# Peptides against a protein of PDB entry 4KTY, part 14

Target 1, 266 residues: chain A of PDB entry 4KTY
Amino acid sequence: YVLNDIGVIFYGEVNDIKTRSWSYGQFEDGILDTCLYVMDRAQMDLSGRGNPIKVSRVGSAMVNAKDDEGVLVGSWDNIYAYGVPPSAWTGSVDILLEYRSSENPVRYGQCWVFAGVFNTFLRCLGIPARIVTNYFSAHDNDANLQMDIFLEEDGNVNSKLTKDSVWNYHCWNEAWMTRPDLPVGFGGWQAVDSTPQENSDGMYRCGPASVQAIKHGHVCFQFDAPFVFAEVNSDLIYITAKKDGTHVVENVDATHIGKLIVTKQI

## One batch from the design tools (peptide; aimed at target 1 R20 S87 Q110 H170)

Design b1_p12_1_s1 (made by RFdiffusion4, then SolubleMPNN; from b1_p12_1, 9 letters changed)
Fold by OpenDDE base, seed 1:
Structure b1_p12_1_s1 (fold): chain B 266 residues (1-266), chain A 12 residues (1-12)
Amino acid sequence: as target 1 above (266 residues)
Amino acid sequence: AVPELKLLKENV
């Protein structure tokens, strides 16, 4: 989890699982220096740089360009005219070196690119890390732990009534650390996500969220456990919006979200 | 069947 500099990232569809190689390059020249530079840009106190909780949370914020001129600009428009298409990247090294050289955000990333770069960052700093892929990954926008799908009276989806959405797949990271700030048993793997999805206490960041806590339904522990829980375990709530403004729950699907979670075992 | 909303990420 620290020493492997080449990885495999799972993507595609739950019924058509695909893999791509990713070079983390955490031992390449200039990469550690760039990771330190990222923490410098975040204005992270030296006293915090040895704490994996703080480091992973800062990394979650800084690997995306939002809020803080971090490493990667996300784009999903399928144009990518002012940078590199997300699929053209094969590893973290070129991205991190470009960021260090230009001192400007690198274009463009999607979830696996964010996860790849973040994995390099974590490993460079001695934090065991892996990439996780969730198929049918929910994006809960209103923090209600459910995925709201609104239907017109004719049964057509009205995507304007909610910002909730489901990704065909999503990639994030798990980082290994102790959690002295949590009850005993909630150390180990922590979910962290650098893909800019939701605001967490003023910044686009996510985690560290205890995987053990989430697995046991404990979403009250810092950081961002409700959001991560929703990604993997949201119920789909199909709601008919009536012409009179009333809402009627037509169906509930508790099995669709988080249908498969995959990570490379080392 | 109730239709679902899903966002498709780049899938090469």
Scores: peptide ipSAE 0.044, ipTM 0.675, DockQ to the pose 0.607
OpenDDE base, seeds 2, 3, 4, 5: peptide ipSAE 0.028, 0.026, 0.027, 0.026; ipTM 0.653, 0.655, 0.633, 0.683

Design b1_p12_1_s2 (made by RFdiffusion4, then SolubleMPNN; from b1_p12_1, 8 letters changed)
Fold by OpenDDE base, seed 2:
Structure b1_p12_1_s2 (fold): chain B 266 residues (1-266), chain A 12 residues (1-12)
Amino acid sequence: as target 1 above (266 residues)
Amino acid sequence: SMPELELLEESV
């Protein structure tokens, strides 16, 4: 997990799984220096830089440009003026070196680009890490552990009322570490995500959330366990908003979210 | 030539 400099990222649809190669390049010239520079930009104290919990949480914030002029600007609108389209990237090296040289956020990323760069950051700093792809990945905007889908009386989605959303796929990272801040047994793989989805205590960041805690429904464990739990296990709640202002639950789907979770073996 | 765009789609 630390020594592999080339990987595979899963994407596409659950019934049409695709793979793309990604060059992590954690051993290439200037990459370690850039990872240190990222921590410097985050104003991370020296004592925290040896703690994988702190490093992964800071990396989660700093790989995206929001809040802190971090590495990557996200874009999903198919308008990529003054940058590189997300699909044109083949690895982390060019992105990280551009960030270090320009000292400005690099344009543009989507989830697999964020995950690829974050994987390089983690591995470069000696944290075992892998990319995980979740098909039908929920984006719970209010941490209520369900996807509230509002429907018009004609059955179409009311986009004004519906704030929650589902990604056809989403990529994030798992990082291996001990969790002395959690009960015994909740170390090991920790979910961390640098794609800017939700604000976590003042910054667009996510994790580390214990994979074992999520698997066993322990959403009270830091950090961001409710959000990660919802990504993989939320119910879809279909609600008809009536003209009189009343809401009626039409259907509940407990099987749609987290249809398949895939990672490459090392 | 620019590669084909592979946008992540967020939907309801």
Scores: peptide ipSAE 0.024, ipTM 0.623, DockQ to the pose 0.106
OpenDDE base, seeds 1, 3, 4, 5: peptide ipSAE 0.024, 0.024, 0.019, 0.021; ipTM 0.595, 0.619, 0.595, 0.637

Design b1_p12_1_s3 (made by RFdiffusion4, then SolubleMPNN; from b1_p12_1, 6 letters changed)
Fold by OpenDDE base, seed 3:
Structure b1_p12_1_s3 (fold): chain B 266 residues (1-266), chain A 12 residues (1-12)
Amino acid sequence: as target 1 above (266 residues)
Amino acid sequence: AMPTLTLGQEVV
C-alpha cells in the first residue's frame, strides 16, 4: 500500500466490472517535491505535516482545484476542449509535474483521476492508501442521509426539485492511520475523497472518515462520516411532487446504493 | 480497439 507504484482502479458497471492500470509514480523525480509544494500552497503548518489526519484532510481539499487553486479541475461535460480528457491520463506523474511547473490547476479530472493523484500524494508522504470503487454511489446534497428523487406525475425526474444524485460508480481513497481523536477501534482505514462533491466546513473536501465507525452505523465522528455513510448506504426515496405542493412517497429502495464496493487487496 | 473507458456519470 505504500511501495506499489502501479495500481488497478475498478470502474464500469456493477454487472460489468472493469479495471484500468494507474501509475502512481510516488518515487519518480519531482513527485515528493510536488507533494510538499501542494502542502505549501495549502499554507499547511509544518507541525501538521506529520499528522496523517491533517495531511489527508488537506490533501482531499488540494487535489481538487476548487477553493484553493489545487491540482485538478474536474469536468463531466464531455467536451474537454481546454485540456486533457480525463480518460487520457494513465498515471499521476504527468499531472503532478504539470501542476508544479505551471503553478496552475491541471485540466481535466474525474473521480478515478482524483483518486489516482490523491493516492500518489498519500503514498508519497508515507500514508498507506488504496483506491475504493463504489458502484451506485450516492451524492447526498442536502445532508439528510437519503436520496430524495422527486418525480413529476408522469414519472419523469423533476430536476428542479431533485438535488441528490447517484453516480454509476465513484472512486475515492482509504488511508490507513491511527485515530486518537476517536474511540478505540475506529482507527485503521479512513475514507478520504478529493473529487469535489460537497462543501465540508467551507471547502470541497471529504474525510478522514472511519470505515469501522461507518460499518457500525456511527456517523457522529469526524470528518464527513454522514456524507460517506450516505455514499454507501442511502435509501432511494422516490417522491411524487404534486402541483399543490404536497409530496407522496411512491417507493423506497434500500438496496440500490452501495451495491458493490471494490478495492485492490494488494 | 482501445476499450471504451466508461466515464463516471450521474445516473439519477
Scores: peptide ipSAE 0.052, ipTM 0.695, DockQ to the pose 0.125
OpenDDE base, seeds 1, 2, 4, 5: peptide ipSAE 0.037, 0.039, 0.039, 0.046; ipTM 0.678, 0.687, 0.684, 0.697

Design b1_p12_1_s4 (made by RFdiffusion4, then SolubleMPNN; from b1_p12_1, 8 letters changed)
Fold by OpenDDE base, seed 4:
Structure b1_p12_1_s4 (fold): chain B 266 residues (1-266), chain A 12 residues (1-12)
Amino acid sequence: as target 1 above (266 residues)
Amino acid sequence: SMPELKLKQENV
């Protein structure tokens, strides 16, 4: 989890699982220096740099460009004319070195690119880390722990009535650490996500959220446990918007989200 | 069956 410099990222669909290689390059020249530079850009106090809770939370914020001119600009519009298409990246090294040399955000990333760069950052700093792929990953935008899907009276989806969405897949990271700020038993793997999805206390960041807490339905613990819980276990609520402005729940599906969660054990 | 509001990440 720290020493492996080449990884595999799972993607595709739940019925057509695909893999891509990713070079983390945490030992390559300039990469550790760039990770230190990222923490410097975040104005992270030196006393906090030895705390994996603080480091992973700062990394979650800084691997994306939002709020703080961090490493990567996300794009999902299939128009990448002002940078590199997300699919063209093969590893973290070129991205991190470009960021260090230009001192400007690098274009462009999607979830696996964010997760790949963030995995390098964590491993460089001695934090055991892995990438996790969730198929049918929910994005709860209104913090209600459900995925609202609005339908027209004809049964077609109205995507304008909600900002909630389901990704075919989403990649984030798990980082290994103790959680002295949580009850006993909620250390170990912590979910952290650098893909800019939701604002968490003023910044686009996510985690660390205790995987053990989430698995047991404990969403009351810091950080961002409700959001991560929703990614893997939201109910789909199908709501018909009537012409008279009323909403009718047509169906509830508690089995669709988080259909498969994949990570490497070694 | 109900339709799904599904977004897609870029795939190769």
Scores: peptide ipSAE 0.280, ipTM 0.836, DockQ to the pose 0.602
OpenDDE base, seeds 1, 2, 3, 5: peptide ipSAE 0.174, 0.218, 0.170, 0.194; ipTM 0.818, 0.821, 0.819, 0.827

Design b1_p12_2 (made by RFdiffusion4)
Pose (drawn by RFdiffusion4):
Structure b1_p12_2 (pose): chain A 261 residues (1-241, 247-266), chain P 12 residues (1-12)
Amino acid sequence: YVLNDIGVIFYGEVNDIKTRSWSYGQFEDGILDTCLYVMDRAQMDLSGRGNPIKVSRVGSAMVNAKDDEGVLVGSWDNIYAYGVPPSAWTGSVDILLEYRSSENPVRYGQCWVFAGVFNTFLRCLGIPARIVTNYFSAHDNDANLQMDIFLEEDGNVNSKLTKDSVWNYHCWNEAWMTRPDLPVGFGGWQAVDSTPQENSDGMYRCGPASVQAIKHGHVCFQFDAPFVFAEVNSDLIYITAHVVENVDATHIGKLIVTKQI
Amino acid sequence: SMPTLTLNSHDV
């Protein structure tokens, strides 16, 4: 989780698992300097850089280009003007070195690309890290920790009212650290996510959220545990437009995996 | 029967 500069990112379906190799390249010439440049550009106060909670949270904001001209711009537009389609990247190095050289956000990326770059950032600085993949990953738009699926009278999905969504898969990172800001028992792996989905305190960032706190539903502990809980375990609520029609308690988060040791 | 949902996708 620190010294391996290559990895595997899982994607596809639960019974049709696909793998994508990834070169983290945290030891390549120019990468460590690039990680420092990322924190400089985020205007991160130097006095907080010894705190992995802070470093990881800044990283989750700065790896994406929203709000702060950070590293990577997300796109699903099937055009990818003036850049590289997200599927073309095979590692983090070219992205990070281009960012340092051009001093401009790099185009383009999707969840596994954000996760790959963020993983490089963490391991390069010495924060143990890994990439996790969540199949049937919920995106909660209204912060009620459930998927609200509005139905028309005919029972079909009302696409106007329905805002929540579910991904075939989503990838984020886990960073290893103590959590002196939380009660004992909530250190270890922290979920951190640099793919923009929901604002957290006015910026696109997410985490660190204690995985142990998410497991027992103690999502009151900072940061962004409710959103992460919703990604892995929200119920689907079918609502006829308002009458609750049905509840699917098993659809979300069918499987979560990471590369073996 | 409940409707089949559309899922989001990533380019890999």

Design b1_p12_2_s1 (made by RFdiffusion4, then SolubleMPNN; from b1_p12_2, 4 letters changed)
Fold by OpenDDE base, seed 1:
Structure b1_p12_2_s1 (fold): chain B 266 residues (1-266), chain A 12 residues (1-12)
Amino acid sequence: as target 1 above (266 residues)
Amino acid sequence: SMPTLTYGTQDV
């Protein structure tokens, strides 16, 4: 989780799981220096740099370009005219070195690219880390721990009535650390996500959220546990929007989201 | 190879 400099990222569909190689390159020349530079750009106090909780949270914010001119610009427009298509990247090294040498965030990333770069960042700084892929990953936009799907009276989906969405897959990271700020038993793997999905206390960042807490339904602990919980365990709520403006719950599916969560074992 | 939305819309 620290020494392996090449990995596998799972993607595709739950019924057609695919893998792609990713070179983390945490030992390549200039990469550690770049990770330190990222923390410098974040204006992270020296006193916090030894704390994996703070480091992983800062990394979550800084691997994406939002808010703070961080490493990667996300794009989902399928054009990518002003940079490199997300699918063209094969590792973290070129991205991090470009960020270090340029004065601008690197274009472009999507979830597995963010996760790959973030994995390098964590491992460079001695934090055990792995990439996790969640199939049927929910994006709860309104923080209600459910995935709202609105239907017209004819049964067709109305995608304009909610900002909630489900990805066929999403990638994030888990980082290993103690959590002295949480009750006993909630250390170990912590979910962290650098893909800019939602605002967390003023910045596009996510985690660290205790995986053990999430597994046991404890979403009251910092950081962003409700969001991570929703990604893997949201109920699908099918709501019919009536012509009179009323909403009727037609069905609830508690089994669709988080159909499979995969990570590479070392 | 890129993720796709199965439900809803995404503004990320």
Scores: peptide ipSAE 0.217, ipTM 0.820, DockQ to the pose 0.115
OpenDDE base, seeds 2, 3, 4, 5: peptide ipSAE 0.026, 0.026, 0.032, 0.025; ipTM 0.682, 0.687, 0.683, 0.679

Design b1_p12_2_s2 (made by RFdiffusion4, then SolubleMPNN; from b1_p12_2, 6 letters changed)
Fold by OpenDDE base, seed 3:
Structure b1_p12_2_s2 (fold): chain B 266 residues (1-266), chain A 12 residues (1-12)
Amino acid sequence: as target 1 above (266 residues)
Amino acid sequence: SMPKLEYGTEDV
């Protein structure tokens, strides 16, 4: 989880699972210096750099360009004219070295690119880390722990009212650490996510959220446990918006989200 | 809805 510099990332669809290789390159020349530079850009104090809780949370914010001119610019519109298409990347090294040399965000990333670069950052700093892929991953944007899908009377989705969304797949990271800030038993693997999805206390970041807490429904524990819980466990609430302005719950699907969660052991 | 690609795409 720290020493392996080549990995496999799962993607695609739940019924058509695909894999791609990714070179983490945490031991390549200039990569450690770049990770230190990222923490310098975040204005992280020296005392915090030995704390995996603080480091993983800062990394979650800084691997994306939002708020702080971090490493990667996300794009999902299939138009990548001002940079490299997300699918063209094969590892973290070129991205991190470009960021260090240009001192500007690198274009472009999607979830597996964010997760790949973040995995390098964590491993480079001595934090055991792995990439997780969740198929049918929820994006709860109002922190209500459910996916509110608004339908027109004809059954089509009302895109104006529907703010929540579902990824066909999403990749994030798990980092291994003790959690002295949580009750006993909630250390170990912590979910952290650098893909910019939601604001967490003023910045686009996510985690560390205790995997054990999420598995047992303890969403009150810092950080961002409700959001991570929703990614893997949200109910789909289908709501018909009537012409008279009333809303009627037509159906609830408790089985769609988090259909499959996979990670490579290496 | 967005077309399903090799990318992680948002849909409903």
Scores: peptide ipSAE 0.036, ipTM 0.666, DockQ to the pose 0.184
OpenDDE base, seeds 1, 2, 4, 5: peptide ipSAE 0.034, 0.033, 0.031, 0.029; ipTM 0.633, 0.648, 0.639, 0.642

Design b1_p12_2_s3 (made by RFdiffusion4, then SolubleMPNN; from b1_p12_2, 5 letters changed)
Fold by OpenDDE base, seed 2:
Structure b1_p12_2_s3 (fold): chain B 266 residues (1-266), chain A 12 residues (1-12)
Amino acid sequence: as target 1 above (266 residues)
Amino acid sequence: SMPTLKYGTQDV
């Protein structure tokens, strides 16, 4: 999880799983220097640079351009006129070297690009890391651990009322570390995510969240455990907004979210 | 040129 410089990223649909090769290139010339530069841009204290908890949290913020002029600008509108389409990237090296050279955010990324670059960052700094793909990945915007889907009386989604969303797939990272800040047993794999989804204590970042804590429903453990829990285990709540302003729960689906979680074995 | 693709499409 540190020495492998080429990987496979899973994407597509749960019933039509696809794979994409990705070159991490953590040993290529200039990549380590760029990772150090990223931490410099984050104004990260030297004392924190040896702590994988701090490094992974800073990395989750800095791999996206939001808040801090970080590495990648996300775009999902299929308009990429001022940069490179997300699908054109084949690895992290060109992105990181462009960022280092231009000192400006690189356009454009989507989840697998964010995850690929973040994986390079983690591995380059000696943190064991892997990419994880979640099919039917929830985006809970209010931390209530459920997807509130509002319906019109005709059964169509009311987009004005529905703030939560579901990705057909989403990629993030898991990083291996001890968690002395958590109870015994919640070290190991930690979920971290650099795709800008929600604000976490003032910045678009996510994690590290203990995978063991999430698996056992311990959502009170730092960082961002409720959000990560919702990504993989939230119920879909279908609510009809009536003409009189009342809401009626029509259906609950406890099986839709987190239908499959996949990662490459090493 | 290569096609522009959109992934991680929101559903529901």
Scores: peptide ipSAE 0.054, ipTM 0.656, DockQ to the pose 0.123
OpenDDE base, seeds 1, 3, 4, 5: peptide ipSAE 0.039, 0.037, 0.032, 0.030; ipTM 0.711, 0.715, 0.686, 0.689; seeds 1, 4 fail the geometry check

Design b1_p12_2_s4 (made by RFdiffusion4, then SolubleMPNN; from b1_p12_2, 6 letters changed)
Fold by OpenDDE base, seed 2:
Structure b1_p12_2_s4 (fold): chain B 266 residues (1-266), chain A 12 residues (1-12)
Amino acid sequence: as target 1 above (266 residues)
Amino acid sequence: SMPKLKYGTQDV
């Protein structure tokens, strides 16, 4: 999980799983220097740089450009003017070296690009890390652990009322570390995500969230466990908003979200 | 069948 400089990222659909190669390049010239520069830009103190909890949380914030002029600008509008389309990237090296040289955010990324660059950052700093792909990945915008799907009277989704959304697939990272800040047994793999989705204590970042805690429903454990839990296990709540302002639950689907979670073995 | 959900899509 630290020594492999080439990986595979899963994408596509749950019934048509695809793979793409990604060059992490954590041993390439200038990459370690760039990872140190990222921590310098984050104004991370030297005492924190040896703590994988702090490093992974800072990396989660800094791999995206939001809030802090971090590494990557996300774009999902299919208009990639003045940059590189997300699909054109084949690895982390060019992105990280461009960031280091220009000292400006690199355009553009989507989830697998964020995950690829973040995986390089973690591995370069000696944190065992892997990319995880979740098919039908929920984006809960209010941390209520459910997807509120509002319906029109004709049964179509009311896009104005429906704030929550589902990705066809989403990629994030798992990082291996001890969690002395949590109860015994919640170390090991921790979910961390650098794709800018939700604000966490003032910044677009996510994790580290204990995979064991999430698996056993312990969403009260720091960091961002409710959000990560919702990504993989939220119920879909179909709601009809009536003209009188009342809401009627029409259906509940507990099986749609997190249909498949895949990672490459190392 | 269930209504069409509000999906975000990643590029390929």
Scores: peptide ipSAE 0.081, ipTM 0.786, DockQ to the pose 0.802
OpenDDE base, seeds 1, 3, 4, 5: peptide ipSAE 0.072, 0.037, 0.030, 0.035; ipTM 0.771, 0.729, 0.707, 0.731

Design b1_p12_3 (made by RFdiffusion4)
Pose (drawn by RFdiffusion4):
Structure b1_p12_3 (pose): chain A 261 residues (1-241, 247-266), chain P 12 residues (1-12)
Amino acid sequence: YVLNDIGVIFYGEVNDIKTRSWSYGQFEDGILDTCLYVMDRAQMDLSGRGNPIKVSRVGSAMVNAKDDEGVLVGSWDNIYAYGVPPSAWTGSVDILLEYRSSENPVRYGQCWVFAGVFNTFLRCLGIPARIVTNYFSAHDNDANLQMDIFLEEDGNVNSKLTKDSVWNYHCWNEAWMTRPDLPVGFGGWQAVDSTPQENSDGMYRCGPASVQAIKHGHVCFQFDAPFVFAEVNSDLIYITAHVVENVDATHIGKLIVTKQI
Amino acid sequence: SLPNEYKLPFSY
């Protein structure tokens, strides 16, 4: 989780698992300096850089280009003007070195690309890290920790009212650290996510959220545990437009995996 | 296949 500079990112389906190799390249010439440059650009106060909670949270904001001209721009537009399609990248090095050289956000990426770059950032600085993949990952748009699926009278999905969504998969990172800001028992792996989905305190960032706190539903502990809980375990609520028609308690988060040791 | 993240449609 610190010294391995290559890895595997899982994707596809639960019974059709695909793998994508990834070169983290945290030891390559120019990468460590690039990680320091990322924190400088984020205007991160130096006095907080010894705190992995802060470093990881800044990283979750700065790896994406929204709000702060950070590292990577997301796109699903099937055109990818003036850049590289997200599927073309095979590691983090070219992205990070291009960012340092051009001093401009790099185009383009999707969740595994954000996760790969963020993983490089964490391991390069010495924060143990890994990439996790969540199949059938919920995206909660109204912060009620459930998927609200609105139906027309005919029983079909009302696409105008329905805003929540589900991904075939989503990848984020876990960073290892104590959580002196939380009661004892909630350190260890913290979910951190640099893929923009929802604002957290006015910026696209997510975490660190204690995985242990998410497991027992104690999502009151900072940061962004309710959103992460919703990604892995929200119920689907079918609502006819308002009458609750049905509840699917098993659809979301069918499987979560990471590369074996 | 290459990675491609996309939204799944809803159905009832």

Design b1_p12_3_s1 (made by RFdiffusion4, then SolubleMPNN; from b1_p12_3, 5 letters changed)
Fold by OpenDDE base, seed 5:
Formats: sequence, structure tokens, C-alpha cells
Structure b1_p12_3_s1 (fold): chain B 266 residues (1-266), chain A 12 residues (1-12)
Amino acid sequence: as target 1 above (266 residues)
Amino acid sequence: DLPQQYVLPFSF
């Protein structure tokens, strides 16, 4: 989890799982220096740089360009004219070295690119880390642990009211650490995500969220446990918005989200 | 095959 510099990332669809090789390159020249530079750009105190909780949280913020001119700019509109298409990247090294050289965000990434670069960052700093792929991954935009799907009276989705969304798949990271800030038993794997999905206390970051806490329904534990929980376990709530302004729950689907979670064992 | 992720449409 720290020594393997080549990985496999799962993507595609739940019924057609595909794999992509990714070179983490955490031992390549300049990569450690770049990781230190990333923490410098985040203005992270030296005393915090030995704390995997702080490091992983800062990393989740800084691997994306939002808020802080971090490493990667995301793009999901299939228009990549001002950079490199996400699919063209084969590893973290070129991205990190470009960031260090230009001191500007690198274009472009999607979830597996963010996860790949973040995995390099974590492993480079001695934090055991792996990439996790979730198929039918929910994006809860209002932290209510539900996918609220609003319907018109004719049964069509009201896209204006429906803010939540579901990815065909999404990748994030799990980092291994103790959690002295949490009750006993909630150390170990922590979900962290650098893909800019939701604002967390002022910036686009996610985690570390205790996987054990999430498994036991303890979404009150820092950081961002509700969001991660929703990614893998939220119900779809179909709500008809009546013309009189009332809302009626038409259906609840508890099977749609998080159909498969996959990670490579090292 | 390209690894692009996309938002799934909702349907009721």
C-alpha cells in the first residue's frame, strides 16, 4: 500500500467492469518534493505534516484546483481543448511534475485521475493508501443522506429541483491511519476524496471519514461521513412536486446506490 | 475503452 508504484483502477459499469493501469511513481525524482510543495501551497504547518489526519484532509483539498489553486482541474463536459484529456494520463508523475514546474493547476482530470494523483501523494508521504471504485455512486448535494429526485406531475424528472446526482462510477481513496480524534475502533481505513464534489467547511475536500464508523452508521464522526455514507448507501426518494407547491413521496429505492465497491488488494 | 465517468439519468 506504500511500496507499489503501479496500480489498477476499476472503472466502467457494474455489469462490465474494466481496469486501467496507473503509474503512481511515488519514488520518481521530484515527486516527494512536489508533495512537500503541495503542502507548502496549502500553508500547512510543519507540526501538522506528520499527522496523517491533517495530511490526508489537506491532500483532499489540494489535489483539486478549487479554492486553492491545487493540482488538478476537473472536467466532465467532454471538452478538453485547453489541456490534456483525462483519459490521456497514464500516471501521476507527469501531472505532479507539471504542477510543480508551472505552479498552476493541471488540466484535466476526472475521478480516477484525482484518485491516482491523491494515491501518489498519500503513499509518497508514507500513508498506506488504495483506490476504491464505487458503481452507482451518489452525490448528495445537501447532506440529507438521500437522493431527492423531484418529479413533475407528468412523471418526468424536474431537473431544476433535482440537485442530487448519481455517477456511473466514482473513485476515491482509502488511507490507513489511527484516529485518536474518534472513539476507539474507528481507526484503520479512512475514506478521502480529492475529486471536487462538495464543499466541506469552506472548501472542496472530503475526509478522512472512518470506514468503520460508516459501516456502523456513525455518520456524525468527522470528517464528511454523511457525504461518504450517502455515496454508497443513500436511498432514492422520488418526490412529486405538485402544482399547489406540495411534495408527495411516490417511491423509495434502497437498491440503486452503491451496487458494487471494488478495490485492488496489494 | 475510455474511462470517462458520467451522470446517470433518473427515471421513474
Scores: peptide ipSAE 0.649, ipTM 0.956, DockQ to the pose 0.890
OpenDDE base, seeds 1, 2, 3, 4: peptide ipSAE 0.604, 0.645, 0.639, 0.600; ipTM 0.949, 0.956, 0.955, 0.949

Design b1_p12_3_s2 (made by RFdiffusion4, then SolubleMPNN; from b1_p12_3 with S1D E5Q S11T)
Fold by OpenDDE base, seed 3:
Structure b1_p12_3_s2 (fold): chain B 266 residues (1-266), chain A 12 residues (1-12)
Amino acid sequence: as target 1 above (266 residues)
Amino acid sequence: DLPNQYKLPFTY
């Protein structure tokens, strides 16, 4: 999880799983320097740079450009006029070296690009890390651990009221570390995500969230456990919004989200 | 096939 510099990322659809190779290149010239530069840009104290909890949280913030002029600008509108299409990247090295050279965010990325670069960052700093793919990955927009789907009286989805959404797939990272800040048993793999999705205490970042805690329904532990839990286990709540402003729950679907979670075993 | 991700539409 640290020594491998080439990986496989799962993507596509749950019924048509695809893979692509990704070169992490954590040992390539200039990459360690760039990772240190990223932490410098984050103004991370030297005393915290040996703490994988702090490092992974800072990394989750800095691999995306939001808030702090971090590494990657995301784009999901299929218009990439001012940079490189996300699909054109084959690894982390070019992205990180461009960031170091230009000192400006690199365009563009989507989840697997964020996850790839973040994986390089973690491994470069000696943190065991892997990429995880979740099919039918929920994006809880209002932090209530459910997908609220609002319907018009005619049964059509009210897109204005419906703020929650579901990715066909989403990639994030798991980083291995002890969690002395959590109860015993919640160390090990921690979910961290650098794709900008939700604000976490003032910045677009996510994790580290204990995988064991989430697996057992413990969402009260730092960081961002509710959001990660929702990504893999939220219910769809279909709600009819009446003209008078009242809401009626039409249906609940507990099987739609998190149909498959895949990671490469290395 | 491109690895681009997208939001799934909701249907009921």
Scores: peptide ipSAE 0.687, ipTM 0.963, DockQ to the pose 0.901
OpenDDE base, seeds 1, 2, 4, 5: peptide ipSAE 0.672, 0.686, 0.665, 0.687; ipTM 0.961, 0.963, 0.961, 0.963

